# Ledger of designs, part 48: peptides against a protein of PDB entry 7PB4

Target 1, 105 residues: chain A of PDB entry 7PB4
Amino acid sequence: KMLNIKEYKEKLLSTLGEFLEDHFPLPDRSVKKKKKNIQESSVNLITLHEMLEILINRLFDVPHDPYVKISDSFWPPYVELLLRNGIALRHPEDPTRIRLEAFHQ
Target 2, 218 residues: chain B of PDB entry 7PB4
Amino acid sequence: DALQMAVGYFEKGPIKASQNKDKTLEKHLKTVENVAWKNGLASEEIDILLNIALSGKFGNAVNTRILKCMIPATVISEDSVVKAVSWLCVGKCSGSTKVLFYRWLVAMFDFIDRKEQINLLYGFFFASLQDDALCPYVCHLLYLLTKKENVKPFRVRKLLDLQAKMGMQPHLQALLSLYKFFAPALISVSLPVRKKIYFKNSENLWKTALLAVKQRNR

## One batch from the design tools (peptide)

Design b1_p17_2_s1 (made by RFdiffusion4, then SolubleMPNN; from b1_p17_2, 7 letters changed)
Fold by OpenDDE base, seed 5:
Structure b1_p17_2_s1 (fold): chain B 105 residues (1-105), chain C 218 residues (1-218), chain A 17 residues (1-17)
Amino acid sequence: as target 1 above (105 residues)
Amino acid sequence: as target 2 above (218 residues)
Amino acid sequence: EQKAFDLVKMHLELSKL
């Protein structure tokens, strides 16, 4: 039973990865807007796939507290996309935490 | 309780290969229908049954009957609606079920407890405008959902293109008028001054039940 | 917009886990 859940999780994540890479590429870094002094906090933005992987992993690993803290690596449009599509929910008391919406079986 | 047994039957499916599967199914379906039309259903019962109706677990006739009896006692959970929309994306339901769902969603709109997540599905609903069978009901839903932030130049173009293709449909004109209200600079075209907004009466299927719900919740 | 359908489909697939 547990092996089947892990294998299914991995297969799901792999299938989602391929799909998300094709349909939700990271915004190209290529808009080199000009040099003004704003500290390039080179926060590597994570992919939508990686974001979903984190959320899924948290749900499986810590089902009693399935919330993930939004970091600077979370591209705000992707966070909003997940929230907007009912894929993720904000914590009712802490808007900096999100969980995967587990549709209860 | 008879209702709990009926809901449990639809949720778990038929346990035993009983020879009378169809009679048992019909009995439970009638139980749900009777309670829904008399008293309405609890939010939890709607959550379960709405999910079943759109999942493709049962045949189209059964799914249609379940969906027709999704009448709330008090409220419908927004989460149930989000789940239901998710099933529409999987495409296991018939076109007639999709139409019925949008009619249901418009008719039950005021009974949905929250609108925040449904408002976020705006783009999903907007994409369904391309379906000629859904378009009248989707326009009505979008008319209820549209906020200023939803009125974007690309959506205006899509609505104008749709109007060019389909003609001056009353439901499309109603939505365009609302768009012009929120963003007059995006809609340079003169819209006919309509004194009344006309949508297809989606409530007709549930009119009597909705009156009863409103009376019980007063 | 089409991307929203794909995400909802994905979510539904995930919810079956």
Scores: peptide ipSAE 0.023, ipTM 0.373, DockQ to the pose 0.115; fails the geometry check
Fold by OpenDDE base, seed 2:
Order: C-alpha cells, then sequence, then structure tokens
Structure b1_p17_2_s1 (fold): chain B 105 residues (1-105), chain C 218 residues (1-218), chain A 17 residues (1-17)
C-alpha cells in the first residue's frame, strides 16, 4: 500500500514535471545573477511545478488535513489557475488554504 | 519614426554612453505621451511599454508617466494585461502604481480584445480587495468580471467582513448586489436597492482620450 | 522575468484546451 502510493506520487510528479517542462519552461535559473541592483522584491516566487509538488506532498503526508497555506511565495495567478482548472480546491472556511483536488473520488 | 525610437529606448534601456541620460529619457517620454494622447498607441507598443512601466526597470515617476499614457489606438492585447498583473504580483511597483494600474484597467476594460484569461485572474483581483487603497477600483473591476461561477460562499463572507470593517461603501454594495443577483441564497442580508451603481470615476484621467479613441474607431 | 510571463501565458492558453 505505501509503496504504491509513493510510486504513484513519483509518477505523478514526474508526469507533471515533464508536462510543465514541455509547456511551462522553467525560468532558466542559469542566467547569471548579474547583480544588477534591481531591488529583488524579497519574495521568491515558486514555480507552478513547485506549487503542485507542495500540494501533492501535503495530500500524501497529511491526508486528513491536505490543505496548504498560501504564502507570499505562491504567485496568485498560479493559485487561481489551479483553482479554476479544478486541480486545487480552496478551503471552504479559510480562503488562505488550498488543497489538491482528490481526482480519485 | 520618433515613436519607434522612443519605444526602442525604453525597451533596450539607456545606452551608457549618453552623458545626458535624463534629457534623453524626458525627450522619449514626451514623444510617447504626445503620440498616445493624440493618436493612441498600437497594441504592440502598449505591450512593450506596459511591461516596462510595471517591471521596475525605471523609477516610479517614469513608470507612472508611462502608465498614464497607455492609451490604445484600437485595442489592448489581453496578453499585455496578464503580463501586467504578473508584475503586480512580483511587487516591484509602488502602491501608487498599483492603484493607477487598476484605474487604467477599469478605464480601458472595453478596449481589451479578450477577457478569457483576465477572468482566470478573478481570485487574484479578489485578494487585492483587502488593500484599502485598491478596494474601490478592484470592486469596480470585479463588477465587470464577475460571473455566476465566481460567486462562492467564501467570497461572500469576505465581502461581508470587509463591509463590516469598512462600512457600507458604495463600491462594495455594488459588488454585493451583483453577487446577490447571481446567488441570492448566499446573501441573506437585505441590501439597499440602489437604483444607480456608483464607482469612483476611474475613467476621469483618460476621459478625453477615451472619447477620442471612440471617435477614431467609428 | 519574461520567462515567467511566458509560462503564465502558456498556462492560460493550455487551460483553454
Amino acid sequence: as target 1 above (105 residues)
Amino acid sequence: as target 2 above (218 residues)
Amino acid sequence: EQKAFDLVKMHLELSKL
């Protein structure tokens, strides 16, 4: 049972990774940080892939409370994208929390 | 063309070799302003300049002036608006620039070619209701965007909580009235039947320009 | 930065499919 869940999780993350890599090119982290003093607004935004990974991990790690708190690192358009496409669900009482939608129910 | 040179200057950035950087910047900014107010800008020019205004590439004064002259000749690309909203999320622009952007977005709403992607940003705009400076303009934008599918119980609760905190603001009442229209069962509170919806006149800054655009496109 | 916009754009386009 646990092995199948882990394998499914890894396969899901891999499939999403491939899909997101094909359709959502990760910002090339390889562009040399030329320290141009653009005040990097201190909020490191996470990728859509990283956001999905967090949501998937939470669903598997804490299935009874699968909700993730939206932090400043969550780019609001990605949050809304996940919600609108039925990939994620907002907590009914706490709009600052979202979970992965249980596609298997 | 003088406009192409000006747009190209903003896109490429200041060439280090010019001793008179500020005079060159001002010259190009005035060129953009003059063309925008006289004729409007092409969708491509708006795409470039709007991105620049919100990226933090230039100072707040320059960004504000660029954003004020984002007047279309014909249409604004939805893609340009989505890019602009993404910059708002990164937070490199000032609070005043955010307010100006929402005012611009409301004023220019009818000139945006498509609304499908903007409608997907509904919850992002809704989250911005918590900012007291943005709230009036965000309510107006949400009033333009709201569909039945957007009216959720948690959003109703948030609007009622905001109304409890801020009082019965005309812009909140307008949005709540629209919510009640789409989902009457979610709003038990008796809203005053306002015959007229009153939003802050966000269009005032562009009123003359918008009239000119509408006249040219007839 | 531009790549992040392209990503959002692509995603929004894909969400229409």
Scores: peptide ipSAE 0.020, ipTM 0.430, DockQ to the pose 0.338; fails the geometry check
Fold by OpenDDE base, seed 3:
Structure b1_p17_2_s1 (fold): chain B 105 residues (1-105), chain C 218 residues (1-218), chain A 17 residues (1-17)
Amino acid sequence: as target 1 above (105 residues)
Amino acid sequence: as target 2 above (218 residues)
Amino acid sequence: EQKAFDLVKMHLELSKL
């Protein structure tokens, strides 16, 4: 059972990667240069794929507390994309924590 | 035929050379409307036109008219609905178009050939409950989709929170009653015993057409 | 068009978890 879950997770992540990289790239750092006021926060933004990987891993690794704390590496538009489309949920008591929507659980 | 030419116009877009773009558009739109209301549309025609209506290819007025005439001759493909929901994710359609789509989806629900993929979109629809304009229609859709496996503690909390915010709405009560039916232990609150479930009548726009479709397919 | 479809595809795949 555990092996099948791991394999499924890996297959899912691979399948997501195939289209997420092409269709949901990070905004080019070059576009941020023109608006002066965004402090060059040295924080490396993660891809939507990496964000989903973190969320999926947390769901599999810690199913009783599947919430991930939103870090500065989480690009806010991607967080909002996941939330607005019902892919992820905010923790009811802590808006800084998100989880995958448990569609089949 | 005239319908194929009309569908082809919407699919391919206006040929550059037409000086009378608006008259041509109106002609083709009327052709689609006339066929849809008289006979219904084939699943393939709905697939094309529904996608167009939600893509933002045309203006809101045109999209609204197309969506209003998405009347099946027999069935609607689930794939067409999934594609349509995909456009909602991109957000190129107006709020009014989203409302109309959910009304359409509820009204046409029984004519959709399969529900397996639509059921997997449960979480997406549930997330749309936060939109006050969509909420009544989404509750109705969720009422049609909800299975025991969809009733989760976090969704119960969200519905109760929504009820706390919006008050005891008939559509929320209907959905909560269904949730309580599937999972009584998750809903400790006494729900008013309503003898009748009342949703906004989404079918009113298509009532005559739906009756005709049901008569043709009997 | 593809982006919208991909997002729904993502949601459908995630729904299998």
Scores: peptide ipSAE 0.022, ipTM 0.404, DockQ to the pose 0.448; fails the geometry check
Fold by OpenDDE base, seed 1:
Structure b1_p17_2_s1 (fold): chain B 105 residues (1-105), chain C 218 residues (1-218), chain A 17 residues (1-17)
Amino acid sequence: as target 1 above (105 residues)
Amino acid sequence: as target 2 above (218 residues)
Amino acid sequence: EQKAFDLVKMHLELSKL
């Protein structure tokens, strides 16, 4: 049973990876580094694939608390895309946490 | 009618009270098989039965028999194919069922009403190239689906890597030749000029039925 | 884009079953 879930997870992630690379490339980080010295932590934005990977992994690894905390690495438009399309749900009490909806319906 | 009763049996599942579940199942399966091979199935019947065959609701032997009789009277709904592809990813169907599905999909490709959503599944099909059992049939499907916009550098690299692992397979060469046609700058490798594109004959299982479908729709 | 998300959603929904 566990091996089949892992293989399924890996296959799902691999399949989604190719799909998302074609349709949802990372926005060009043309964040113009304006030279001002403020250590604005160059927030390393993750891909939509990486977001889905994190969400899927959390669902499989911690099914009783499948919520992922939104970090600064989560590009807000991608979070909104997931929420608006009903792929993810926001936690009812903590708006900083999201889960995969499709696996919880 | 007998077909509606058979489809309804597969959709609703076995009624608990039937003492002879296996005989009832076989009766309904034979009804579906007989109608499918004689007249073909309506798009709605294919939608229901194709979903059942790939959902894992029944055993592999039953699913294989259902899938073998997914012969259209006229057309297959694109939505039915999308749902079917989603079931392939769940892994509730056997490897043999997956192979049979891709053979079916290639054989029935011209009978699918629309292809816009199927074209969006291009990446899902491309990922299935890594499965050695699926690879010949997936290459044929991708050959039918590939547009210029699908030919990307990373896919070229993956196909060349597959060719390095599996050797110069006729189905991989056919797909690579199409890729080179759309994007010659991405494929520096000299491909042998094959006069004839060769894919494994996927339609052999349905050859007689497909001829009958084409005759009815003329 | 929307159709692609719908397909992914459908896949994920069916993967739950």
Scores: peptide ipSAE 0.025, ipTM 0.492, DockQ to the pose 0.100; fails the geometry check

Design b1_p17_2_s2 (made by RFdiffusion4, then SolubleMPNN; from b1_p17_2, 7 letters changed)
Fold by OpenDDE base, seed 2:
Structure b1_p17_2_s2 (fold): chain B 105 residues (1-105), chain C 218 residues (1-218), chain A 17 residues (1-17)
Amino acid sequence: as target 1 above (105 residues)
Amino acid sequence: as target 2 above (218 residues)
Amino acid sequence: EEKAFKLVEMHLELKKL
């Protein structure tokens, strides 16, 4: 039985969840509210798992334009991790957009 | 003071009205260098300047000079290191800057106030082992960071694969020996019994400065 | 853990085909 792409997606996300949480956790930004005006933008960073979920969902929902725009919620180390390992690719014309590398069916 | 003016210049950027931008930049850079090598920098100054050096705001030559003078008066904030690692991943810094950062991080490791958040970055450092230019310094950093809980089967496999690719490098052997110490059952390969662990001397760039820091904090 | 890593590796290997 060809594991339905959906089942593969769910299995992949489920299996990656624990691994990513253990090995690639978000650093606790000690928001020491020292008043100095560095607007460290209060942007909630998403987990690597959530980032992968977004990328996978975009690939399935919009296969003709599978690119996701990098937002401020995308922690730069995670973006680089995905790109460096070839899990994601930058758009050739827009480096602010990334896609999940297609799973060869 | 002159240092505050220099730090403020790098933080805010050049005020448009200065006709001689390059002379002003050089003046402020020399001010930072002189204070850093003589007295060290406060943790807050390192926080600002380290981020600037890695953000790509200035050219590689300037960034390199800033990074070379990231010498603490007392301590380096762990938060500054976490932010720095974030900047390394944005890709705006050169490969040489990345190498210099890891050398700096190893050299200054004992002056970092806490290690809890840095330990959470273990996976990111480990992922950087595949970069041939970074590998010697990352192995040294990982040797300092590795705890028993970090020694996992998949990491052992990656290190063995790297050894197969690169050969038995002294820095890789040192890290593998530590892994074998924590988890002997995961490493079936006989490692040469080395009495001495050899890493590239990352401290050489800051040797005199580090001695001075240690003397001031005694 | 090992399974998740294997999945990533598998994905990477499949990409090389």
Scores: peptide ipSAE 0.028, ipTM 0.647, DockQ to the pose 0.030
Fold by OpenDDE base, seed 5:
Structure b1_p17_2_s2 (fold): chain B 105 residues (1-105), chain C 218 residues (1-218), chain A 17 residues (1-17)
Amino acid sequence: as target 1 above (105 residues)
Amino acid sequence: as target 2 above (218 residues)
Amino acid sequence: EEKAFKLVEMHLELKKL
């Protein structure tokens, strides 16, 4: 039972990855060359695939607390995309935490 | 009516541990089969029964018989197809059921009311090309679905790699020819000019029923 | 795109059953 769940999770993530790579490419790093010295910590933005992988993993690994804390690596437009489309929900008491929406009818 | 009772049996499942479970199941299955082949099924009946056939609620023999009688009276809801694809991902159905589903999907393609959601599943269907048993039917489905926007460099590479492994299969050549039509710059390889595109006749199981559906809807 | 995610969610739910 567990091996089939892992293999399926990997297949699901692989299928989702191919879909997301095609339709949701990372925004081109618009290198606006503006000169100023501030060490903006180049937070490496994660792909929408990686974001969903994190959410899926949390739902499987910790089903009683399936919420993931939004990090600086989460591109805000992708977070908004997930929320607006009902793919993810914000925690009712902590807007910095999101979960994968479980379509519990 | 008898059909509503049969659909309700499959939806709700067998209530009591009656010794006659198999006889009751067979009676309801025959009712669905008879109506489906004679008149077709309503979109709502297909929605319920297609979901049941792929959910793993019943055994492979029952699921196969249900899937074989998923013949529309008029249309199939796109939402029913999307739900069915979701069950394929769960993996509760056999390899033979998956093959039968893709054959059914190709055969019934013109009777699906909308294609917008099915087109979004393009990547999922494309990933299924790696399954040797599914590959001929998936190529046919992709040939029906492919738009210019779906033709990407990575998919071209995957198709060429599959051709290198499997040889120049007629169904794969048909799909590659369509890809070359939409994006000639991505396919440098000279494809043989085939006068006729050849796919396996997936519709053969339903050919008589599909002719009857087309005649009723004219 | 939204519908592909709904499919993934539905798949995940159906696995918990």
Scores: peptide ipSAE 0.022, ipTM 0.369, DockQ to the pose 0.066; fails the geometry check
Fold by OpenDDE base, seed 1:
Structure b1_p17_2_s2 (fold): chain B 105 residues (1-105), chain C 218 residues (1-218), chain A 17 residues (1-17)
Amino acid sequence: as target 1 above (105 residues)
Amino acid sequence: as target 2 above (218 residues)
Amino acid sequence: EEKAFKLVEMHLELKKL
C-alpha cells in the first residue's frame, strides 16, 4: 500500500510538472544587476511544481499539521493561483501558512 | 530636481525627523502628479513608483494617487508589470487598487516595451476572471494577450461557465469570440455576430494623458 | 488550471484510501 502511494505521488508530481511548465512558467528574471546596493536578495523563486511538491509532501508527512509557511521563494502569483482555484487554503489564524485543500468528493 | 527628490522620498520612505510628514508627503505627491500629467514619467520612475504603490508601503489613498499618475513619457518596462502582478497577489493592496491596476494595464498596454513575459502571466490573468470586480478588465486584457496556443478546452469551459453565471456580458462575449476565432471547433455554441466589440473604457482616466504621450512620441 | 485541480483532487482522493 505505501509503495503504491509513493509511486502514485511521484507519477502525479511528474504529470503536474509537465502541465505546470507549459501553462504557468515563471517569468524570466531580467535581474539587471544594476549595482545599486539595495540587497535585492535575489531570492530564487521556486517553480509552481516545486511549490505543489512541498505542499503535497507536507500533507503526506505531517497530516495533522499540513500547513506550509510561505517563504520568500514562493512567487506570490502562484500562491494566489492555488488559493483562488481552491487548491490551497490559508491557515485560519496565520495567513502566512497554507495547506493543500482536501477535496472530498 | 524636484521629481528626483519626490521619487527618492517615496523610495526611501519618510524621514522620521520631519515635523509635518503629511505636508511633505503631499508636496512630493503633487510633484509626481504634475510631472506625470505634463511630461510623463521615465520608465525607471514608473518602475520605482509602481512598485511602491502596490507594495503597501503607504496608505490606499496615496497608492491610488500614485497609480493614477503612472503615465509614461515613452515606454513602460515589462519588468515593472511583472513585479506589479507579483505585488497584487501579496494582498497588501485594496480591491480598488487591483481594479485600478488592471484598468491602467489595459490603458497603457501599447506603451509596454515588450510582451513576452506578460504573455507568460496569461494563466494568472485568466485565474482572475472569477473576481467579479476584475472580470471586465481582465477580459479586455486577455483579449489583447490571447494567442492560439492559449485557447484550451478547459479555458473555454471556464468562460462558458462564467457566462452561465453572469450572463452574456459584452466583455466576456468579446473574449469568447476571439477564442472561437482561434479554435472554432472548441466552441460549438453560436455566438452572436457582434459587429463591434465593446469593453469598458479603461482609458477614460488617462485619455488626455495618452493623447499627449502619443503626440510626444510622434 | 482545471487539469492541475483535477490532478490534485485525484491525489487527495487517493490519500483518503
Scores: peptide ipSAE 0.027, ipTM 0.531, DockQ to the pose 0.054
Fold by OpenDDE base, seed 3:
Structure b1_p17_2_s2 (fold): chain B 105 residues (1-105), chain C 218 residues (1-218), chain A 17 residues (1-17)
Amino acid sequence: as target 1 above (105 residues)
Amino acid sequence: as target 2 above (218 residues)
Amino acid sequence: EEKAFKLVEMHLELKKL
């Protein structure tokens, strides 16, 4: 049973990885450095794949609290994409937390 | 402060023991409404209350009233808008709340501090054009957001398909005209020369409030 | 948007597994 879950997790991550690399690359940070002293929050944005991996890992590691806190590394459009497509759910009381939607339901 | 107590009530939720939950809710809601319409709300207060209005924590009537009083004292944080759009994606809010939100977003657009992240949500807004109730307001929002890089062949096709379905709606024509301006090669169709761009007046709900905000920030 | 549709399709396919 545990081996089957781990293998399934790995297969899921692999399948998602290949798909997301091809179709959802991070927008090139060609944010034109306009010189204004806006502290470019040097926060490294994570890929959609990495975001999903975090969500999947949290679901498996902490199934009783499968919510992940949205950090500045989470690109808002990716968060929206996941939420809109029912891949993730926002915490009902904490809008800063999201969970993976159970694929098996 | 009465406003802080009201915001705290909405944020933390009703404390279990109050027999008169409805009176307490109404009291706090009126406090927020009164301050918002008189003075506007701070960006932090809008951040909290806007998220609450779209989270589904309260009923549609309460959410509608909260959203109607999302009037800035000075500015609205872009992050608050991004979070709000995220709640729209979860689909816990009513169709009427979605319409009201887009109306609000258009009305308050100039008071949003930044547009960079909102512009990244362009595709999300564009996909909402398929909702007939949202379409007029989404067209207006997209008219405000559209850059040359957003004008893609598939979006042109979608707009033309919508026009075929809905007819030559003023809001759709306005958006198509902007698309043609940025990418004339993508729109071979002659658009009727409209003397005036016309969107459904979303600002009417907040007209008095917006005038007051502009007066205070002068 | 086309990409978002593909993601939805993928997610729907994953739900069928």
Scores: peptide ipSAE 0.029, ipTM 0.604, DockQ to the pose 0.123

